# Peptides against a protein of PDB entry 8HF1: the designs that were tried, part 289

Target 1, 320 residues: chain A of PDB entry 8HF1
Amino acid sequence: NVMLYATKPTEVMVSFPHQEQVLTVTRLISAEIEKFYVSLDLMNIGVQPIRRSKSLQCLRDPSKKSFVKQLFNDFLYQMKEYGIYAASIAIISLIVEFDIKRRQAETLSVKLMHRTALTLCEKIRHLLVQKLQDMTYDDDDDNVNTEEVIMNFSTPKVQRFLMSLKVSFADKDPKDICCLVFVERRYTCKCIYGLLLNYIQSTPELRNVLTPQFMVGRNNISPDFESVLERKWQKSAIQQFRDGNANLMICSSVLEEGIDVQACNHVFILDPVKTFNMYVQSKGRARTTEAKFVLFTADKEREKTIQQIYQYRKAHNDIA

## One batch from the design tools (peptide; made by RFdiffusion4, then SolubleMPNN)

Design b2_p28_7_s3 (from b2_p28_7, 14 letters changed)
Fold by OpenDDE base, seed 4:
Structure b2_p28_7_s3 (fold): chain B 320 residues (1-320), chain A 28 residues (1-28)
Amino acid sequence: as target 1 above (320 residues)
Amino acid sequence: LEPLKELELPDQEKFEEAEKKRQELLEK
């Protein structure tokens, strides 16, 4: 029963300028990844045993070169979409994943491949952290996790998102907050979660006001050790959010996977709304009388975004 | 669709405790 009579949330749009300037560090990192791809293509990892499981699982053999490239491509996407600060957090997830795969490697060649990927991730992490430190005037405060550093090394989209959180939640009672943040990709949940922990910790008006958690979609990949840990984390995070121990939840595709989250008073869509289902499901979580549904759009895409939202509103009203 | 207006930024100190908890979660 979709409660048909839920009060329509107030839909809000936040525009952000398109970032045309690519920092030198991002070019260097991209060039190092491309050099690594050339080296990776030359690596002989042997014939991987094709486990005859006809399922999509055979394509996602964690030992495949394609999967290593996918992780770095996902990192490059995060660096572009969310900025250097978010990338410094995102690279840690790659480090952890390549270290697990290195340990799980059945062959020396596969182990070496993951070790080489890990070494590149550490180099990238160093380049990112060094760049974050360039703005800290005090040589002694290794704390790259200031509000200023976070804001300055975030994309305009992320800057506007953080400001929108500050405006929305500064000095509010934590009990009056139930916030969802939707992102497109599961790995974005982790990096935005880390960014928010750091931002909230660096922002007095949000300290003790916002308690973030994140949910990643169910990994339809074979129940490996990672998928067990992710499932445990997901269950714990959902429970904390249901119990009110967390009041901000970062989600990727969670509603499409049938994960039931509570009714919220704020819903932020950090990434573009690509589907009608995502629009309806995410908006359908904003059920309070004062509920806000906040969308982010580049200035160049503003008109297209508005038109798309009007189409979705019309389609939703025609079904309701 | 009403845009949210831009607001001004405040100061730095309380970061260390959150990182420690995150590292403990990654080691489990």
Scores: peptide ipSAE 0.257, ipTM 0.652, DockQ to the pose 0.040; fails the geometry check
Fold by OpenDDE base, seed 5:
Parts: C-alpha cells; structure tokens; sequence
Structure b2_p28_7_s3 (fold): chain B 320 residues (1-320), chain A 28 residues (1-28)
C-alpha cells in the first residue's frame, strides 16, 4: 500500500505566465479540424458490424467517428497546453494511428474516413513544420530541432519545465539521476518524450546526462487495442528505467495502476494535480532523502494551487 | 506546514527573449 510511506520530498513550485496562444497557425489548424468534424458528421459510414468484442469502447461508437474526434481533440489540447513544437510531434502519433486504422478498416467507408483524417494530419504537420521553419533560415528539417526553436515554440509551462531540467541535471552523473515526469494524458507521454529527445540532443549540458523513456499506463478499457508492440515497448521501457539505462521516465497519471517503479530523487508534475490520489502516489515515488517534488502552476492559479497542496498535505498527514 | 519552495529559474532573460522572438514571428 503506497499510502503508508510518508516520504517527505522537498516540494517545489514553479510558476509560469498564462499565455493565450493567439497564433494564426493554431487558429487555422483549429478551423481545419472543425471543418473536418462537419465533413465527418456528414460521412455515411454505414452500419458497422457490432462485433461483440468485450471492449466497452467499441459499443459506444459504432461509426468510429468519436474515436477520430477524440484523437484530434487530444491533439488540440496538446497544442494548447504544450505549444506548436510539441504539436508537431503529437501530430505524427495521429498520422501513425490513422494509418493503422486505415489499414485495419473493414469497410471502404471507414477506410475513406481514416484516409481523410490522415490527409488532414499531413496538412497540419506541414503547417506546423512550416511555422517552425520560419525561425530557421535553412529548409533543413534538422534545423527545427534546436534549443531555440523548441523553447520559442513551447508554452511557458514547457519552457519552465525544460529550464528546470537543465538547472537540475546539467553536467550531473547520469547514475545519480532517477527522474519521473507525470503528465495527465496518455498521448502527452510520447509527445513530451519526443520533445525531450530533441531538447536533450540540442542541449550539450544534458547530452549524455539524461536518457528519457516513456511509459503509457495499461489501457484497462481495451487490452485488446494495446498492440503487442506497445506492450513490449512498455515492458522494455520499464526495464531500461529499472536497469538505469534510462534515468528519466515520462508517465501518464495512470501509474495509479500499480506499476512498480523504483524510488526516484526527482518527480516533476507537468500537468495540474487534480486528485489527492495523484498527489500521494506521485509524491510517494520521490523517496530519497534529497528527493524533489516539482509542481508547475500558472501565475493566475498559484494561490489556488498552494491551497490545494496544503489541503493534500494535511489530508496525507492525517492518514499517515 | 513548510511553505512551498518556489524554484527561481535562472535566465529569465531567455524567456523574455523567447517571447520577444515569438511576438516578432507573430507579426510576420
């Protein structure tokens, strides 16, 4: 029972300015997705054979349209919360997913739906990459992966997160680092992983210091939709982190499901702590004497965040 | 209850520069 160990990590708050991302490109992308939703609603996908697969998800949307909308809504969320650079990575995950779904399509109408979604993702990717290239004089795709481009096209939250990593881990021994990064959403894990790979590669002080990995929690809702490859990847990622071959693990909040990760000396909560359980479980991973538990908050939400953390501390002390 | 420590990040100028460059890129 992870609740029984009253670990007292140093709790640290990082504030960031609230920026409304009023980018023309983000508005254009949002408008293209909205137009696509209108077209998607007009698509006659026909009666999909309700295979009595035990997964409750297949029962909710016989047209599979809601799943397509969910992926784009998750993308829009990532673009808003993490920035254009993160969105350029996130869109690749949608491309991969829609290509898989297109190939697995049982009907021509479903195949066409996923093809149309894929074409939109390719357009979005182009718009994002083009905007990243506006900062670079060279048309070389590798030139968009600089520390400068990553920082400038990231949200203030992500900028402070990256700087917090740089300050915390610059020129340290990789063996002395055991870092967890918690994010709310499953898809954010891979997005932030890709961002961190590029950031670490572009940051000499972190190059050969941080080796990131990501872990998505088990999707208990549809174990059948977890590809054998995804399960193998997760097992490999956990093992690499246990063996010290990776020293930074990005996790969705779904680590609540009892993934046994080692005691860490750093825990970053990139997204808002929404529940007491998430607070206790994430904090309970910071078990070393010098462990840091780092929270990110918007300046506007600073006081509310402080009060919430004090409430969680009190509640945690009353259970311990 | 110990107050939450605030992490002072160095290089606030880099954030300001990044925002300035971002704003310049928004105006183009």
Amino acid sequence: as target 1 above (320 residues)
Amino acid sequence: LEPLKELELPDQEKFEEAEKKRQELLEK
Scores: peptide ipSAE 0.254, ipTM 0.830, DockQ to the pose 0.585
Fold by OpenDDE base, seed 2:
Formats: structure tokens, sequence, C-alpha cells
Structure b2_p28_7_s3 (fold): chain B 320 residues (1-320), chain A 28 residues (1-28)
């Protein structure tokens, strides 16, 4: 009985400076969203017929307004945590969602609400793209996707993450790479995926080395709201990762509930590890020989992060 | 308990330059 002692992954911490992006554009966008919330609260969308779908949907305010606010709040979070470059990608997801909801609107009032949200998203997109273009000499949209623009308009956390990828994977054989990137929020998966596509394309050392995919965790709360397209995409993305056609998978923490992802040699935790379960599950995917488990922390939270990881290590060793 | 290894990223200068350029862009 060769006890395959699961080789404990090497745990690595990457520190980043805590820089608050005090961009005028970020303040303007936040102010426009707050003005929109005031307008949204004044909108009479009428009593929507409560479709008696099963009890679990009652936990999210079935108010179409609450959903709109949630999407903008998630966008504001992404802009703050990942930077304006990631925000320029994230806003496209809102545009698509609000355009779909506008087309599916059963009432003129709901159609108008989603149209107003869409108009705000287009304004935000323009403000973000304009700010990205301030670094480019050419007004061509293609010029905003350079390594320099991505790095300069990303948060220190994202900058350190991108550099960690470059250092870890530059000029490696794609077949030797099995990488997971964990993020806290579902919507972050897609914007980080878009950011990574552009970064990899602009970085010669990673071009043809990394092929990213993203997995949106199943929202247990509403499997019915996952578009058939999103479910198809998830299945395809997982299959591509299993087949080795993709070697980097971006996942939300919701991998907890039974997505069988293969053993990986690299696991990056882009967002703070908030729970012991997240630590065990994410670390438990780094199962290859010489596997790396990489954590990101702000310098100000470094000591707290170290203590938390040591507590989780102790707790994990006490269960094993 | 093995201490958490801190990954020193190469090119601190590039991060400082990127930050400097970013600060210059913040002032415009």
Amino acid sequence: as target 1 above (320 residues)
Amino acid sequence: LEPLKELELPDQEKFEEAEKKRQELLEK
C-alpha cells in the first residue's frame, strides 16, 4: 500500500501595496450609479405578478429593481477590486444582461427601467474606454488592449497576479500547465477571463502558453436563471479544461458543490480566503508533485493573512 | 509549520514605473 501521501502544495504569498485608485472617472461613475439608484427608486414598475416558482427564489428580493442594483453593485466592486480595465470588460456583461431583460420585458415600465440601466452602462463604458485611450496615441479601440494599458489600469493585486502568471508560466509547455484561479464572485470570473485573454494576447511569453477558460459556479439559489447558453458554456469550458484544450480555469468559490475539476499544479487565490472550506477545497486541488498554492494579500493585511492561513493549516492537519 | 514563502516578483521597478505613470495619469 503506497500511501500516496498527497504532496502538500507549496504555499506562496504575494503581497501588494494597498492603493486606493482615486480616479476622477471612478468617482464620476459611482456618482452616476447613485443618481441612477435615486431615479430607480422613483420608478413605478407596477406590481409584477409573483410567479409562484419554488420557495427558494423568495430569498432574493424578486424586485426587478433589486436585481438591477445588485448588478451595478457587483460592477462597482469589480471596478474597485480589479481596476478600470477589468471594469471596462465587466460593463459589457451588464450591457448584454440589460439588453436581454429589456427585450424580455412584459411591461413598458419594466422595459423603460432596463433601457435606462442600459443607457447608464453605455455612458459608463464610454467613460472607461475614454480613460483607457488617454494612454494611447491612436483613437483605435484595439490599442487599449496592450500589456502597458492593462497593467497601468489594473489594481496592484491584479498587477501582481498578472506578473505571477508571467513568472510562473513564461515559455513553458502548455501541456505541463494545469492552473486554477479562484475568485470570490461569480461575475468576477468573466471579467478576469476577458482581462486574461487580452493580457495573454499582448504578452508574447504567455501567448500560446496559457489558454484560459472560466467556470461560473452554479447558483444554487436560481438554477432557472442560468441561461441555457451559460449552462452549455460551463459544460464546454469544463470539458476543454479536462481535455487539456484549456490549461487555466477561472472559478468562483462555488466549486464547493461537486464540479469535479482535475488535480492541478497551480492554484491562485485572487481574492481573500474567507472560510476554512474555501481554503481546504482550493488547496485540495493543488495535488500534483511540486504544486503551488498562491495567495494574494495587501501589505496592511499581511500579518492577519499569515495568521489565518496558519490557523487553517492547523485545523486541516487536525482533521487529516 | 513551513512559513509562507513570499514570492518576490521581479521587476519592482516596472511596478514603480507603472505606478508613477498611473499617478501622472491620475493628475490629468
Scores: peptide ipSAE 0.243, ipTM 0.813, DockQ to the pose 0.598
Fold by OpenDDE base, seed 3:
Structure b2_p28_7_s3 (fold): chain B 320 residues (1-320), chain A 28 residues (1-28)
Amino acid sequence: as target 1 above (320 residues)
Amino acid sequence: LEPLKELELPDQEKFEEAEKKRQELLEK
């Protein structure tokens, strides 16, 4: 009986400056979304028929207005937390969602609401892309996907995350890498995935080293409402990561759903660790002998983060 | 309790340059 001494992962903290650099473009976008919320509240959508799902649980279909506001609030959060470059990718996901909802609209009023939301997203996309292009001195190179543009239009947190990947994985064998990146929100997985694809493609030392995938947790909404496309993507992404065809996986709440992800040598926590369960579950995936568990903190929250991690370590040792 | 290791990223100068360039681009 070889007692596999569970080698505790090395816990690493990366600090970043808290820059309240409020760009004029981000203020403009926020103001346009607030104007849209005022207009949305004035829209008469009528009484929506409660779709009775076959199960007796009347899941209150969230107000279609509430869902629209949630998507824009999630976008505003991503723009604030990850930067303008990440926001330019995130807005495409909103465009796709509102176009689907527009096509699925049962009433003219609901169709018009989703069309108005879509028009706002297209305006936001234009403003973001224009600001990304302002960095390219060559008016002719429409390619805003350079390492320089990505870094300059990312938040200090994302800059340090990208540099941590470069330092950790530059010129390594892809087979020696098994990396998890945890984010809080479902939509952040797709946004950071798109950012990483472009960053890796623009970084010679990473092009043939990192192959990212993303995995989104099942919506707590009944598995019956999960699109066939999303289920196929999840299965494919997990399988690619298990087979070693992908070596970096971006995850949200996926671990709470009992998805068996292999033991990893790197675990990055891109967003703040809010719960003891998140700490234990994410840290519990860093199981190799030289595994690293990497946390990101703002300088102003550094001491608070340290104390919180020490409390979680103590609580974990008291249960073990 | 083992202290949390702080990862000093070697390229602090690159962050400062990226921040400086970002500021210059925001002033335009």
Scores: peptide ipSAE 0.251, ipTM 0.833, DockQ to the pose 0.592

Design b2_p28_7_s4 (from b2_p28_7, 13 letters changed)
Fold by OpenDDE base, seed 1:
Parts: C-alpha cells; structure tokens; sequence
Structure b2_p28_7_s4 (fold): chain B 320 residues (1-320), chain A 28 residues (1-28)
C-alpha cells in the first residue's frame, strides 16, 4: 500500500497593517449613502402585487428596499476592505444593477426609487474617479489605471495581495500557473477581477503571464435571478479555466457547491476564513506538488488567525 | 503542526513607499 502522501500544500500567511484612518472621500460617500437610507425609508413604494412567478427574494422583500440597502452595504464593505480604487469598479456593478431594475420596475414609485439609487451611484462614481485623478500629475494622461494609482488607492491587504501575485508569477510560463483567489462576497469577485485586469495590464512582468477570470456564487437569496446570461458566463469561465485559457480564477462560495476545478498550484484567500468548510474546500484545491495556500491577515488579528488555522488543521486531521 | 510560514515579500521597500504614499493621502 503506497500511501500516496497527498502532498499537503504549503500554508503561507501574509500580514498587512490595520488601517484606522479613512479618506475624506470615503467619509463623504458613507454620509451620502446614510442620507439616502433615510430618504429611502420615507419613500412610499406601496405593496407590490405578488406575481406567481416571483423569485424567492421578491417574496421576502416586496418593497425591494432591503435589496437596495444590501447593494449599498456591499459597496461600503468593498470600499472599506479593498480601497477606493476597487470601489470605483464596484460602483459600476451597482449602476448596471439599478439600471436593469429601473427598466424592469412595475410601478412608477419603484422606478423612481431605482432612479434615485442610480443617481447616487453616479455621484459616488464621480467622487471616486475625481480622487483617483488627483494623483495623475500629468494633465495629458487621464489614465487612472496605472500601477501607482492602483497601489496608492488600495488597502494594505490589496497591496500585499498584488505584490504577492507579482512575486509569485513574474515572468513565469502561463501554462505552469493554476491560481485560485477566494473572496467572501459575490460582488468582490467582479471588482477584484476589474482591479486585476488593470493591474496586470499596467505591470509588464504580468501582462503575458496572468489571464484572470471570475466566478460568481449562486445568489442564495434569489437563485432564480441568476440570469441565463450569468449561468452561461459561469460555465464559460469554468471552461476557460479548465482549458487553460484562464490561469487565475477569482471565486466566492461557488466552490462550496461542488464545482470541480482542476488541481491548482496556488490558492489565495483574500478574505478571512470564516468556516471550517471554506478552509477544507479551498485548501483541498491546492493539490499539485509544491502547491501554496496563502492567507491574508491584519497584524492585529494575526494571532487569532493562526489559532483558527491550527484549530482547522486539527479538526481536518481528526476527520481524515 | 507546521508553523504558518510568513511570506517574505522581497519588495519591502516598495511596500514602505506605497504605505508612505498612502499615509500622505490619508493626511489630506
């Protein structure tokens, strides 16, 4: 019995400084969203008629106000956790969603609600882009998508993540790379994907090395709202990653649903590991020889993170 | 239990420069 010692991936921790200071623009945006919530609560949108074909989400929130607040709360989280550069990309996703919902609105009051949300998103986008442009010294190059701008307007976590990618993959053969990046939230996949596209394009050592793709988890709140387009896109993204046409995949909780991706040589956990299942499933994808499993932690949470990982390792060994 | 290895990122100076720039931006 050759016990194939399944080569356990090398677990690596990257620490980053905790940020207590908040940019003035971030405070302004947060205050505008809070003012919008007060206005949103005062909006009378009536009880929407329950159509028989309503998704589970429409049954839970007939007013659709809670969903609007959820999207802005997710944006606020992304702005806090990833920085204003990632937020400038994240806000575009909100704009797209609110525009779709505005067009699909069954009542004038709901249409107005989504229009007001959209107007706020455009204001937020302008504030973010303006702040990104304030660092472009050259009046002639409106290109906010430089390595310097991305790095300066990203949180320490994202800075360490980008540098970890650069160090790990600079000038490597793209065929030798099979990388997963795990994030907690669905919308984080999109904004980190957009950030990575711009970063890779601005970084010569990565331009022909990394081809990113993303996968969006099934929305547990409304599985029926996964557009046929999103499902087709997910299947295409998985297939591109399987075929080696993409070598870096950004994933949320989708891999918990048993999506079989190939054995990877790198797994990055960008957000805190909150569950034992997430730990086992994500680590279980790092199956190649010399595979790396990379965790990011704030310095203040370092000891707690280490203890949690040791608990998960112990629990995993007790089940195996 | 193998200790979690800390990833030595070679570009410590780039991180320090990026952090210094970030701190300057936060002070504005």
Amino acid sequence: as target 1 above (320 residues)
Amino acid sequence: LEELKELELPNQEEFEKAEARRQKLLAE
Scores: peptide ipSAE 0.246, ipTM 0.821, DockQ to the pose 0.765
Fold by OpenDDE base, seed 2:
Structure b2_p28_7_s4 (fold): chain B 320 residues (1-320), chain A 28 residues (1-28)
Amino acid sequence: as target 1 above (320 residues)
Amino acid sequence: LEELKELELPNQEEFEKAEARRQKLLAE
C-alpha cells in the first residue's frame, strides 16, 4: 500500500551551475587510481576459495580485486559529484575498510593487495588535505574545517545544498525540524554526514539547530557483511532520529524496503531522482502541511528534470 | 500541475562570492 498521504508537499527546485573545470589535484588522484588499477590487474592474489554464499553470486563480483576497484570508483564518483572537501572525508572510509581487509587477509598476497590500496589512500588523503590547507590564509590555524574552505572546495550542487540548509533552518527551533536528505549511494551518506557535521559546527546560525545523522539502508544483497557494529549503529541512528536527538537524517535510496522513518517537514533530494519509486517514497516522507520537497538540478538539465518530475506527478496522481 | 517553485536563495551575493573564489581556485 503506497500510503498516498493526502498532504502534497511543496516541491521546490534548486538549480546549480554545471561544473566544467576540474582541479589539478582531482586529475592527479584519478591518474594515480588508474595507475593502481593497472598494477592491481597484474597482482597474483591466487585462487580465493569461493565461499558459496548462493545469494551474492549475481550482483557483485566476489573477487577481492573487484571490491577494491568498486571502493575507488565510488570514491572517484564522490570526489566528482561533491568536491574535494567531501573526498577528504570519503577517503577515510576507504582507509578504514582497507585496514580491516588487510587485517582479515588469509594470504600474504591478499594482505599485500590491501596494503597497496591503503598506501594509495594515504597518498590521496595527503594530496586532498594539502590542497585544502593551501587556501587557509592563516598559516597558524591548520583548521581546514571552516565554512569558507567547505564552500570553496564543494561542488556547486553541494554549495547550493548547504546554502539551502542555512536559509531553511537558520535560527529555527531544533524541535520543529524533521529533515531527510536522500542520496543515491551508500557511501555518500557517510561523506555528506561528515561534511554536514563540520559545516554545522562552523556555521553559527546552524550550530545547535541541526543535529545530523546518517542511515545506510540494509544492504539486502549482503546482510552477512554488515558488521554487527553497523547494524547496531543503524538502529541507534534511527532511534536518535525518532527521539528527536537527531533532526536531519541522511539516507541512501535503498530505503525502499520499509525503514519506518517518521513524517518529515523537509525532504532534500541531493542526487537526481532516477526512478518513480524513489520519487514517490521520498516525497511520501514529506507529510506535514507545510512540508517541502527540494530537488537539485544542473542548469543544463533543468528542463529535463522538470519534465521528469511532471511525469512522476502525473503517474502518482493516476495511482492516487 | 503547480510549477516547481525555484528556491531563490536570499544570500545570492554570498554564493556569488563563494563561486568566484571556487572559480579562482579552479583556475590555479
Scores: peptide ipSAE 0.250, ipTM 0.823, DockQ to the pose 0.802
Fold by OpenDDE base, seed 4:
Structure b2_p28_7_s4 (fold): chain B 320 residues (1-320), chain A 28 residues (1-28)
Amino acid sequence: as target 1 above (320 residues)
Amino acid sequence: LEELKELELPNQEEFEKAEARRQKLLAE
């Protein structure tokens, strides 16, 4: 029995300043979504067939107003937690989802509801892109995907994350990199993926170094065509990461559900570690020699985060 | 308990290839 000396990863904490300042565009977008919720509540979409299965699946009929509100609430969360640049990418995921739901709508009223949501998403996208363009000095290059724009319109957490990637991976051999990025929410995987696709492009030292991929999680709600595509995507993404065709994987709690990925040399936890299981499972992926486990915390929460990590370390040692 | 270490930060390049894949996924 070769006791694989589980080399304990080096745990690193990155602090970021708490940003209390809310951009005017963020306030405008939030107000437009709130107005939309009022209008949505007044929409007659008909009686939804109560499918009798008491399973959580029946509550998530994709034609329900609650699902529309959930997507916009997830968008508002991403805009707050990751910034307006990330929000400009996140809104595209809503556009795609509402267009699918609009096409799949069984009734004209449900079709109109998704069309109205889609129109709001396009307005939000325009407001976000316009604000990103306001910082481009070069009138001739409509390219909002510069390092400067990404950094300026990202939250301090995301800024520190991007800088941490740059420090960790600048001019390295891509073969020497096996990186996981953990996020809390499923939709954040796509958002951070798109952000990383534009940041690496604008970042010469990372262009030929980092090849990102993402996992969206299983939509356990419906065996619908969407869930098949998502499952195919997940399998492909995991395989690319295993084969070394991608060296950075963005994932949510899906890895907790028994997705086996290779041992990594870097694990970034972009969102707060809320559970002992998340701590153990994510840290347990940092298994190479000199592996790093990187946490992000607001300065105001630094002590609380440290204490929580120490509690998790203790609990892990008591079980081991 | 080993103290949590802090990290310092620099540099720019790789996003074009990945955006083309993203656009394809958004079009499906």
Scores: peptide ipSAE 0.181, ipTM 0.581, DockQ to the pose 0.197; fails the geometry check
Fold by OpenDDE base, seed 5:
Structure b2_p28_7_s4 (fold): chain B 320 residues (1-320), chain A 28 residues (1-28)
Amino acid sequence: as target 1 above (320 residues)
Amino acid sequence: LEELKELELPNQEEFEKAEARRQKLLAE
């Protein structure tokens, strides 16, 4: 039980400015998604045959419309919390999912619904990529994956996270690095992974130093929906991290109870720590000598975050 | 209770330049 080991990592807080200003492109994308929701609500997709597939998800939305809305809501959250660069990666996951669902559609109406969603995703992708290209003054180098583009089109939180990685790991031996990055949501793992791959490739000081992997939590709701491929991939990612072939693992907080990973020297909490269990489990992974536990907070939430961490420390010390 | 240490980012100037550019983009 991770709770029983009094790990005393150095706790570090990184503040980032709160920004309410939203890019015009983000507003346009949000408006297009809202317009799509109106059209989606008007779509008569008929009564979907409730195939008694044991999956609780098929029971929740006989129309499959709520699942489409969930994916777009998850995308909107990523665009808001991580920025338009992260959103340009996140939208690809939606494209893949809707294309699969379009191909698997049992009815023409469902096929058309997923096709319409896919068409919107392609439009969103184009709008995002176009805005990323607007910063590349050199017409010839369509490389939107530069450190500068990534930084400029990331939220202050992500900017501080990337800088924290650069400072922490620049020119280090990759063998000396065992890093966990915790995020709240499952879909954020893949998004931040893609962002980190591009950032590391564009940052000479991190090239050949950081090798990221991501792990998506088991959907406890339906282990049956995890493709055998996803389960194999998760096992492979964990194994690569154990073997030192990967030295940075991005994981969702839902995995804290199930991650059998080695002691880490760095733990980054990219999203707010919402529970005592999250605090203890994530902090409990920073077990090496001189381990760092790094938290990110908005400046406006700094005091509240500090107070919450002190409460968690006290509660942890009372149990330990 | 030890105070939460703030991570000193050495490239503060580069960060400020990046943030200034981002702010300019947000004003567009």
Scores: peptide ipSAE 0.229, ipTM 0.822, DockQ to the pose 0.778; fails the geometry check

